# Ledger of designs, part 196: peptides against a protein of PDB entry 2AZE

Target 1, 148 residues: chain A of PDB entry 2AZE
Amino acid sequence: AQECQNLEVERQRRLERIKQKQSQLQELILQQIAFKNLVQRNRHAEQQASRPPPPNSVIHLPFIIVNTSKKTVIDCSISNDKFEYLFNFDNTFEIHDDIEVLKRMGMACGLESGSCSAEDLKMARSLVPKALEPYVTEMAQGTVGGVF
Target 2, 101 residues: chain B of PDB entry 2AZE
Amino acid sequence: GRLEGLTQDLRQLQESEQQLDHLMNICTTQLRLLSEDTDSQRLAYVTCQDLRSIADPAEQMVMVIKAPPETQLQAVDSSENFQISLKSKQGPIDVFLCPEE

## One batch from the design tools (peptide; made by RFdiffusion4, then SolubleMPNN)

Design b1_p27_5_s1 (from b1_p27_5, 16 letters changed)
Fold by OpenDDE base, seed 4:
Structure b1_p27_5_s1 (fold): chain B 148 residues (1-148), chain C 101 residues (1-101), chain A 27 residues (1-27)
Amino acid sequence: as target 1 above (148 residues)
Amino acid sequence: as target 2 above (101 residues)
Amino acid sequence: MLNLKFTYTDKNGNVSEFSLRKTLVLK
């Protein structure tokens, strides 16, 4: 009885750890897809334009975005060495990671929400190593989380 | 019996975790390769147009933060205090606005 | 991709760490 109880505890521990790793893996996959898709988009765009975009017109990864209403008053304090910033807002604001921006741009092919069309899924699969394709498929189907 | 069932479950879970670890290693390797590829890094950018699609500069101020690794971002959400604190450990932080048309 | 440490202090003064991969909307 005690032995079974110990194993049950261990089982639960492992299940939780697996769940965490699944989430981590999914995020890594999304990052990879989004990044590669972005690179391909830009490569194609530059080829079509026969030139790279002006340097001041693009923002290279990595970056963080903060957005708020234009009416929001923002006070900013910056250290002399620019190592420290303090922003005070008088209203609500949003913070977006670069990966989140890419997701909202559709660079993750809707895989992040399981909203992939057939074409999106095909693209997503093409942007990962073969070993990851089954997992991408599971993500698209929303079937990730089971024991395999 | 119950013991045998649990033992089998644990073995299966171990195999599942090993598979996950393997896949994660593959992903990590791919991301590392991307970070080391100069051409990929050159092409890893978004435009102001892209950002406008996320937050319309006609109504929203869009601030871009370029920070080195290990930068700390602290956000405070209070009815009386809306604040973002940034602290870098490895270099200066650059902040700029996405221009309007 | 950035290597940032995100901390969130709520209206009650509680500090929590959250994933860099999330969008934070503060109201």
Scores: peptide ipSAE 0.027, ipTM 0.859, DockQ to the pose 0.867; fails the geometry check
Fold by OpenDDE base, seed 5:
Structure b1_p27_5_s1 (fold): chain B 148 residues (1-148), chain C 101 residues (1-101), chain A 27 residues (1-27)
Amino acid sequence: as target 1 above (148 residues)
Amino acid sequence: as target 2 above (101 residues)
Amino acid sequence: MLNLKFTYTDKNGNVSEFSLRKTLVLK
């Protein structure tokens, strides 16, 4: 029946939207964990050192990382107001946003790849509001995807 | 029947989506709080040592770009073209180099 | 030395070399 067909289309639409929101939520959770974990790490480090690091030794978020072989020739054109940059490379390069960097640093506790130890999971849970803890657990178990 | 089943499914999906929206709101709120907290922002940094763990400066040139929010980035990495274009509307772009060990 | 070539274009369209000193080198 046409009515059933219409509802099936709507059902599929909602399922897809939910899936997208699940992905977005997971990313937001990972960002939160990574940021808070980074802050905690640095706070502890500064306390141990009894001082902050030198200003030119750190990069504050947000940032982008570009890396390429040291042999790569890079041509950079910059506008007078520094609002526009053009980089030309003679070989391959990589771009990483700050979140990706933090993930690779382990700031997301391996939650992004499902490689959480018991201690990692405990840390991850401690860095989110209580309402998000169940979802963090599901992420660690790889059970996210069902309708809840 | 099938119609009844679909109707029930839609109701359940609506509830699930509302729950997701709520959780997302919690997350975004937390992130905003972090961005507005001066102490947190002061401590939200990485070091050259951290970057070395991602890309070894002994073998790779590591360039750090700090750009204002919503800066446009276009990148092409192919056999025919290797290019990065940055366009900011909210302020200047800063470039940093991570030295070798 | 890094294989970097930097150029600077002013408001008049003139192109000149961009000094690496204007780029912060992390310590």
Scores: peptide ipSAE 0.023, ipTM 0.850, DockQ to the pose 0.031
Fold by OpenDDE base, seed 1:
Structure b1_p27_5_s1 (fold): chain B 148 residues (1-148), chain C 101 residues (1-101), chain A 27 residues (1-27)
Amino acid sequence: as target 1 above (148 residues)
Amino acid sequence: as target 2 above (101 residues)
Amino acid sequence: MLNLKFTYTDKNGNVSEFSLRKTLVLK
């Protein structure tokens, strides 16, 4: 009885670990697709323009975005060495990392929400190694778990 | 019996996790390749137009923060406190403002 | 106009006005 109980605990632990890793893999796939798609977009744009963008017109990854109403009053304190910042807002704000920005830009092809057109799915598949294509397909269908 | 069934389940879960780990290794390898590719990193950027498509500066102020790795970020958003604290250990933090169109 | 107030505290504890390091240039 005790042995079975121990194995049940281990079983549950492994199930939870797999669940967590599955979520991590999905996020990694989305990151890969988003990054490659972004690079591809920019490459094409620069080719069409026959020049890179002006240096001060682009923001390279990684970055964080903070947005709030234009009416929000923001007080900022900066340390001597610029290692520390303190922002005080008089109203609500939002924080977004670069991955979230890329997702909202559509760089993940709608895969993050399972809202992929046939063309979006084709693009997503083309941006990952063949071994990951089945998983991308499952993500698009909302049926993740059949690959392993 | 029950013990045998549990043992079999654990073996199956182990195999599933190994397959999952393999896929994750493939994915992390690809991400590493991207990070090591100079041209890819040069092209890994967004524009002000991109940011406006997400948060319109006509209505929203958009602040961009570039900080070294492992920078600590603490945020409080409540009725009593609206605050962001940044603390870097590896270098200075840069803050940019995205102008409205 | 943005409602921003930035201050910089130097090594001596003196506080002065400070602006954002960089404003992005539109394409």
Scores: peptide ipSAE 0.023, ipTM 0.847, DockQ to the pose 0.031
Fold by OpenDDE base, seed 2:
Structure b1_p27_5_s1 (fold): chain B 148 residues (1-148), chain C 101 residues (1-101), chain A 27 residues (1-27)
Amino acid sequence: as target 1 above (148 residues)
Amino acid sequence: as target 2 above (101 residues)
Amino acid sequence: MLNLKFTYTDKNGNVSEFSLRKTLVLK
C-alpha cells in the first residue's frame, strides 16, 4: 500500500537523521572532555609553578594550526586591515583546528579512537555529566551506532 | 500487519531521537557554561611545547592563526595549487609562528 | 630559516615586505 511505502521512506529519513545526530553528539562529547581536561591540566600546572605561564608562550582557544615542511616556500599577502590573508605554498600543507590539536595531545583520553585504558575511561567519565556517562562508555567500547 | 509494524518502528525511532536531543542539549549546555566561565577560558590554552609534541618544528613550520568567529577559510591542496585564503568579517586575523626548540 | 614572504598593502596601496617574525613569535 502507498501508506506503507510512505512510512518506509519516513523510516529511512529518521534513521539517517539519528545517525547524523549521533555523530554530532559524539563530537560534542569529545570537545567537552578535551576542553575540561585541558583546563584541569593547566590549572594543576600553574598551581605547581605558582604562576601562570608567560603570555607569549601560550595560545588560547580558538585557533587553527598550519604546518608544512620548512623547505616549503610560503608567500603571504595581507590586507591593510588584516581582515584578509592569502597564503600560497609551493608544496603540501596541513591544517588542524584546535579540537584536533587537543585530540592529538590526548586530551580526549583516546576516546576518539574508541581505544581507552581503564584509567582513560575513568577520566573521561569524570569530565561529563552523569547523563552522558553511558554514552561515553559506549564510545570507548566502540558500540555506538545503535538506536536507543 | 505491515502498517502496524512500521508505525511501531517509527514510534521507537522517535523516542530514540528524543533521547539524543536530550543528551545533545545537556552537552551543549555544558560547553556553553565552559565558554561563559572566565577562569576556564583563562586556562583554555596550549603551549608551544604542546604543539611541538604533535608537529615537530624542527622538521615542520608551525603557524598559528587566530581569527574571529565566522571567518571564512578556503584551502586548496593539490598538485596544481596550494593555497589558504582567510577572510574575516568581524575583526583582524592574527598570525603567530611557533619557534623551534 | 623559514622560507616565508609576507607582503602588506596599506590603506594607501603601498606594498611592503616583511617576515612573519615581525608579527609575533611565541616563546
Scores: peptide ipSAE 0.021, ipTM 0.847, DockQ to the pose 0.030

Design b1_p27_5_s2 (from b1_p27_5, 15 letters changed)
Fold by OpenDDE base, seed 2:
Structure b1_p27_5_s2 (fold): chain B 148 residues (1-148), chain C 101 residues (1-101), chain A 27 residues (1-27)
Amino acid sequence: as target 1 above (148 residues)
Amino acid sequence: as target 2 above (101 residues)
Amino acid sequence: MLNLKFTYTDKNGNVSSFSLSKTLTLK
């Protein structure tokens, strides 16, 4: 029947939307954990050193990093007002945003790859509101979306 | 029947989506609070040592890009062309090089 | 903001410190 067909289409539409929101939520949780963990690490480090690091020795978020082999030839062109940059490479390069850097630093406790130890999971849970803890647990177990 | 089953499924999916929306609102609120906290922003940084742990400057050339929000980044990575283009609308772009050990 | 120096050894073995200008070629 036409009515059933319409409902099937709507069902599929909602399932896809839920999948997208699920992915977005996971990323937001990882960002929150990574940010809070980074701040906590730096706070502790500064307390232990009894002083903050030199201003020109740290990079505040947000940022992007680009890396390539030291053998790569790079040509860089910059506009007069520094509003435009053009980089030409003779070989492959990598681009990473700040969140990706934090993840690779372990600031997300391995939750992004399902590589959480018991201690990592404990840390991750401590860095989110109570309402998000069950979802963090599901992420660590790889069971997110099992109801769909 | 089929109609009743589909109707029930849609109700369940609606409830599931509402739960997701609620959790997302909680999470975005937390992120906004972090962005508004001056002490947190002061401590939201990485060091050169951190970057070396990701890409060793002994083997890799590492550039750091600081750009205003909404800066356009276009990257091409192919056998014929390797290029990065940056275009800012709000202000100048700063590029730094990570030193070696 | 940041004051980071980059040292590069060219094909001739010369070591240079680079700061980005309007045109910069790293070889």
Scores: peptide ipSAE 0.018, ipTM 0.843, DockQ to the pose 0.030; fails the geometry check
Fold by OpenDDE base, seed 1:
Structure b1_p27_5_s2 (fold): chain B 148 residues (1-148), chain C 101 residues (1-101), chain A 27 residues (1-27)
Amino acid sequence: as target 1 above (148 residues)
Amino acid sequence: as target 2 above (101 residues)
Amino acid sequence: MLNLKFTYTDKNGNVSSFSLSKTLTLK
């Protein structure tokens, strides 16, 4: 009886771990697709323009953004060495990491929300190794769990 | 029996997890390759126009933060306090506003 | 490897923790 109880606890532990890893894999896939798609977009754009953009006109990864209403009053304190910043807002704000920005730009082909068109899905599949294509398909269909 | 059934389930779950780990290894390997590719790094950027598509500067200000690794950001969003604290240990933090066009 | 640690406390006092730029280490 005690042995069975121990195995049941272990079973639940493994199930939870698998669930967590599934989420991690999906995020990694989205990151890969978004990044490759961004690079591809910029490469094409630079080719069409026949020159790279001015250095001061682009923001390289990694970065984060903070956005708030233009009416929001922001008080900022900066240390002398710029190692510490303190921002006080009088209203709500939003924080987005670079991956979230890329997703909202459509760089993940809508895969993150299950809103992939046929062309979006084709693009997404083309941006991952062959072994990951079935998982991308499952993500688009909302049927994750059939690859392994 | 019950014991045999549980043992079999655990073996099957172990195999499933190993397959999942394999896929994750493939994915992380690809990401490492991208991070090591100089051309990809050069092209890994967004523009202020891109950021405006996320938050229109006509209505919102957009602040960009570039910080060294291991920088800590603490944010409080409550009725009594709206605050962001940044603390870096490896170097200066760069903060700038995305201009309105 | 780049790693930015973020903590966010919402209006209800719930704390969310996440790390940025974990896997994609860009110069």
Scores: peptide ipSAE 0.023, ipTM 0.847, DockQ to the pose 0.274
Fold by OpenDDE base, seed 3:
Structure b1_p27_5_s2 (fold): chain B 148 residues (1-148), chain C 101 residues (1-101), chain A 27 residues (1-27)
Amino acid sequence: as target 1 above (148 residues)
Amino acid sequence: as target 2 above (101 residues)
Amino acid sequence: MLNLKFTYTDKNGNVSSFSLSKTLTLK
């Protein structure tokens, strides 16, 4: 009886760990798709324009975005060495990391929200190694982890 | 019996986890390759137009923060406090402003 | 017209105002 109880505890522990790893893997896949798609887009755009964009017109990854109403008053204190920043707002603000920005740009092909069309899925599959294609398909179908 | 069933379940879960680990390793490897590729990094950028599609500078102020790895970010958004704190240990933090249309 | 106020404190504790490190410009 005690042996079975111990194994049941271990079983539950492993199930939870697997669930966490599934979430991590999905995020990694989305990152890979988004990054590769972004690079591909920009490469094509530069080829079409026959020139790279002006240096001061682009933001290279990694970055963080902070947005708030233009009416919001922001006070910023910066340390001497610029190692520390303190922003005080008089109203609400939003923070977005670069991955979130790329997702909202559609760089993850809508895979992150279940809004993946057939063409989006085709693109997504083309941007990952062959070994990951089945998992991308599962993500699009919402069947990830169905065996657990 | 029950013991044998549980033992078998654990073995199956072990295999599943190993498969996940393998796939994760593939993903992380690909991401590392992208980070190490100079041309890819040169092309890994967004434009102000991209950011306007997320937050229109006509209505929203948009700041871009570029900070070294492992920079600590703390944010408080409540009725009493609206604050962002950034602390870097690996170098200076750079802040950009996206222009209004 | 942005309501941004940036202050810089030097090693001596002196406070001065300054602008963002860079302003993105579409050219």
Scores: peptide ipSAE 0.024, ipTM 0.848, DockQ to the pose 0.031
Fold by OpenDDE base, seed 4:
Structure b1_p27_5_s2 (fold): chain B 148 residues (1-148), chain C 101 residues (1-101), chain A 27 residues (1-27)
Amino acid sequence: as target 1 above (148 residues)
Amino acid sequence: as target 2 above (101 residues)
Amino acid sequence: MLNLKFTYTDKNGNVSSFSLSKTLTLK
């Protein structure tokens, strides 16, 4: 009985660890897809354009974005060396990292929410090594979570 | 029996975890390779138009923060205080606004 | 892609870490 109990505890421990790793893997996959898709988009766009975009018209990764109402008063304190910033807002704001921005741009093909079309899934699969394709498929189906 | 079943489950879980580890290694390797590819990094950008799709500068102020790796971001949310703190370790932080067109 | 440490302090003073790729809306 005690032995079985010990094994059950270990089983639960492993299941939880696997769950954590699954979420980490999914995020890594999404990052890869989003990044590659972004690069492809921009490559194609630059090829179609007469010139690359002006340097100050683009934001290179990595970055984060803070957005708030234009009416929001923002006070900013900056250290001498610019290593430290403190922003005070008098109203609500949102923070987005670059990956989130890419996801909202559709760069992850809707895979992040399991809401990808057949074409989106095809694109997503094409942007990962073949070893990851089955997992991408599972993500699209929302079937990730089972132990395989 | 129950013991045998649990033992078998643990073996299967071990195999599953090993597979996950392998896949994660593949992913991290791919991401590292991408980060080392100069052409990819050159093309790894978003435009103001992209940002407008997230937050319209006509209605909202969009602040862009470029920070070195391992920069700490702390957000404080209270009814009387809305605050963002940034602390970098490796270099200066750059902040700029996305222009409204 | 980012290598940032994100922390969130709520109105109760509780500090939580949140993963990258999440959008934080403070209201």
Scores: peptide ipSAE 0.024, ipTM 0.856, DockQ to the pose 0.845

Design b1_p27_5_s4 (from b1_p27_5, 14 letters changed)
Fold by OpenDDE base, seed 4:
Structure b1_p27_5_s4 (fold): chain B 148 residues (1-148), chain C 101 residues (1-101), chain A 27 residues (1-27)
Amino acid sequence: as target 1 above (148 residues)
Amino acid sequence: as target 2 above (101 residues)
Amino acid sequence: MLNIKATYTDKNGNVSSFDIRKTLVLS
């Protein structure tokens, strides 16, 4: 019947929206874990060193990274006010935002790829509010996508 | 019947979405709190060693870009060259290289 | 996290938004 068809269309719409929100939530969780884990790491490191790192030895968030071969020729033009930059590369390069860097550093505990060890999962859970723990577990298991 | 089943499914999906919204609100709140915490922000940094683990400066040049919020990044892939365009509206952009130590 | 509006123009001139949170490799 037409009514059933309409409801099926709506069902599909809602499913897609939920999928999108799940993706967004996962990213938010990863960001939270990564940030907190980074802060925790650095706090511990500074405590062990009994001093903060030299000012010019660290890069505070936020940032993005561009990396390319040292042999790559890079031309850069900068506006007078430094509001605009134009980089030209004669070879391939990569762009990473800070979150991606943190993920590659392991700050997200491997949760981003569902490759958490038991220890990683425990760490991840400890860095989120209680309400988010079940979802973290699902992410680790790769079972996200079901209907709650 | 089919209609009843679909109706029930939609109700369940609504509840699921509401739960997701709630969880997202929790997450955004936590992230906001982190951004407002001075100590956390002070400790929110990576080192050159960290970056070397991502891209070894012995082989790769690592460029760090610090830009204000809402900065536009445009990447262009052409057969001739590759380009990155940065346009900020809220302040100057800072670019520096991570040294090989 | 940096709020960046990121766009990508491919070799064909097509412009699309890309997720800066994912690694972008231009090659």
Scores: peptide ipSAE 0.210, ipTM 0.881, DockQ to the pose 0.933
Fold by OpenDDE base, seed 2:
Structure b1_p27_5_s4 (fold): chain B 148 residues (1-148), chain C 101 residues (1-101), chain A 27 residues (1-27)
Amino acid sequence: as target 1 above (148 residues)
Amino acid sequence: as target 2 above (101 residues)
Amino acid sequence: MLNIKATYTDKNGNVSSFDIRKTLVLS
């Protein structure tokens, strides 16, 4: 009985670990798709323009953005060496990671929300290795969660 | 019996996790390849237009933060105000505003 | 994606980690 109890605890632990890894895998897939799609977009755009964009007009990854109403009062304190920043806001603000920005740009093809058209899914599949295509399909269908 | 069943379940879960790990390794490998490709990194950027599409500067101020790895970010919700604290150990932090349209 | 250690302190003073890959809204 005690042995069975111990194994049941281990079973639950493994199930939870698998669940966590599934979430991590989904995020990794989204990152890969978003990055490759972004690179592809920019490559095409530069080819069409026959020139790269001005250096100061682009923001290279990685980055974080903070947005708030332009009416928000922001107080900023910066250390002399710029190693430390302190911002004070008197109103609501948002923080976005670069990956989140890419998702909202549609670079993940709507896969993150299960809002993939047939074309979106085709694009997403084309940006991952063959071994990951079935998982991408499951993500699009919202059927991820089964035991592999 | 119950013991045999649990033992079998654990073996099956182990196999499932191994398959999952394999897929994750494939993903991480692809991401490493992207990070090692100079041309890809050159093209890994967004424009101010992209950021405006996420947060319109007509109504929103957009601040961009570029920080070294291992930077600490603390967000604080106090009764008096809201705070963001950034602390880097590896180098300076660069902060700039996205220009309005 | 930045490798950033992110923490959030709520209005009650409770400190927790948060995933910077998700949008954080303070209001």
Scores: peptide ipSAE 0.250, ipTM 0.885, DockQ to the pose 0.922
Fold by OpenDDE base, seed 1:
Structure b1_p27_5_s4 (fold): chain B 148 residues (1-148), chain C 101 residues (1-101), chain A 27 residues (1-27)
Amino acid sequence: as target 1 above (148 residues)
Amino acid sequence: as target 2 above (101 residues)
Amino acid sequence: MLNIKATYTDKNGNVSSFDIRKTLVLS
């Protein structure tokens, strides 16, 4: 019947929405872990050095990274007020957000790829509220979706 | 029958989504707390050494871009060249190169 | 995270938004 057809459409819509939210939640968890882990690392490092790093030696979040071969020719034009930049590259390049940089630094403990050691998983769990620990475990095992 | 089964499925999916929303709210709250914590923000940084671990300046040039919120970034793939366009409406954009080790 | 609105124009001139949280490789 038409009513059943409408409900089936709604069912599919909800399933897709849940899938999207699961992906969003995983990303939020990874961001939280990465940020807290970064802060923890730097706090420890500064304590060991007994001083903060020089202001011009660090890059505070947020930022974007662009990398390309050293052989790449880059032409840059900048507006007078520095509100506008235009870069021309004669070869391929990559763009990375700060979160991606943190992931590649290992700040997400390998959770993004499900490649956590026992120690990494322990660290990851310690950096989230208790209510999120089961989900972190599922992410590490690759069994996300089993709770719902 | 079929109608009752679908209705029950929708109720179960709604409950699952509500649980998911709750977990997401917990996460967003934690991220907000981090953004509001002065000490955390002071310590939220990377070094050039960190960036070299991602893209070694011995082989790769590493450009750092710091821009105000709502900045427009356009990447263009053309047959002749590749382009990045940055347009800010809230302030100047800072771009610098990560030095080699 | 940096709140940047990012768009990508492919070789065919098609414009799309991309997730800047992921790595974008232009080749």
Scores: peptide ipSAE 0.203, ipTM 0.880, DockQ to the pose 0.922
Fold by OpenDDE base, seed 3:
Structure b1_p27_5_s4 (fold): chain B 148 residues (1-148), chain C 101 residues (1-101), chain A 27 residues (1-27)
Amino acid sequence: as target 1 above (148 residues)
Amino acid sequence: as target 2 above (101 residues)
Amino acid sequence: MLNIKATYTDKNGNVSSFDIRKTLVLS
């Protein structure tokens, strides 16, 4: 009886760990798709323009974004060496990492929100190694969560 | 019996986890290769137009932060104000606004 | 309710809501 109880505890622990890894894998896949899609987009755009964009017009990864109402009063204190910043806001603000920005740009093909058209899914599959394609399909169908 | 059933379940879960680990390794390898590819990194950028598409600067102020690795970011919600603290030990932090136009 | 909305990627690569009680390490 005690042995069975111990194994049941272990079983539950493994199930939880698998769930966590599934979540991690999904995020990694989204990152890969988003990054590759971004690179592809920019490569094509530069080819069409026959030149790269002006250096001061682009923001290379990695970065984070802070946004707030234009009416928000922001006070900023910066150290002389620019190693430290302190921002004070009088209203709500949002922080977004670059991955979140890419998702909102559609670089993850809507896979992150289940808004993946047939064309989006085709694109998403084309941006991952063959071994990951079945998982991308499962993500699009919302069938991720089972144990395989 | 119950013991045998649980033992079999654990073996199956182990195999499932190994499959996940394999897929994750493939994915992380691809991400690493992408990060190490000079041409890819040259093209790994967004524009202010991209940012305007997700946060309209006509209504929202958009601030971009470029910080070295291991930079600390702390948000504080107090009764007096809302605060973001940035502290880097590996170099200067760059902060700039995304222009509206 | 928090007046801050934030997302970040943790050490395991997952995107989650920012906990203002903790410090984020950008890497």
Scores: peptide ipSAE 0.105, ipTM 0.852, DockQ to the pose 0.065

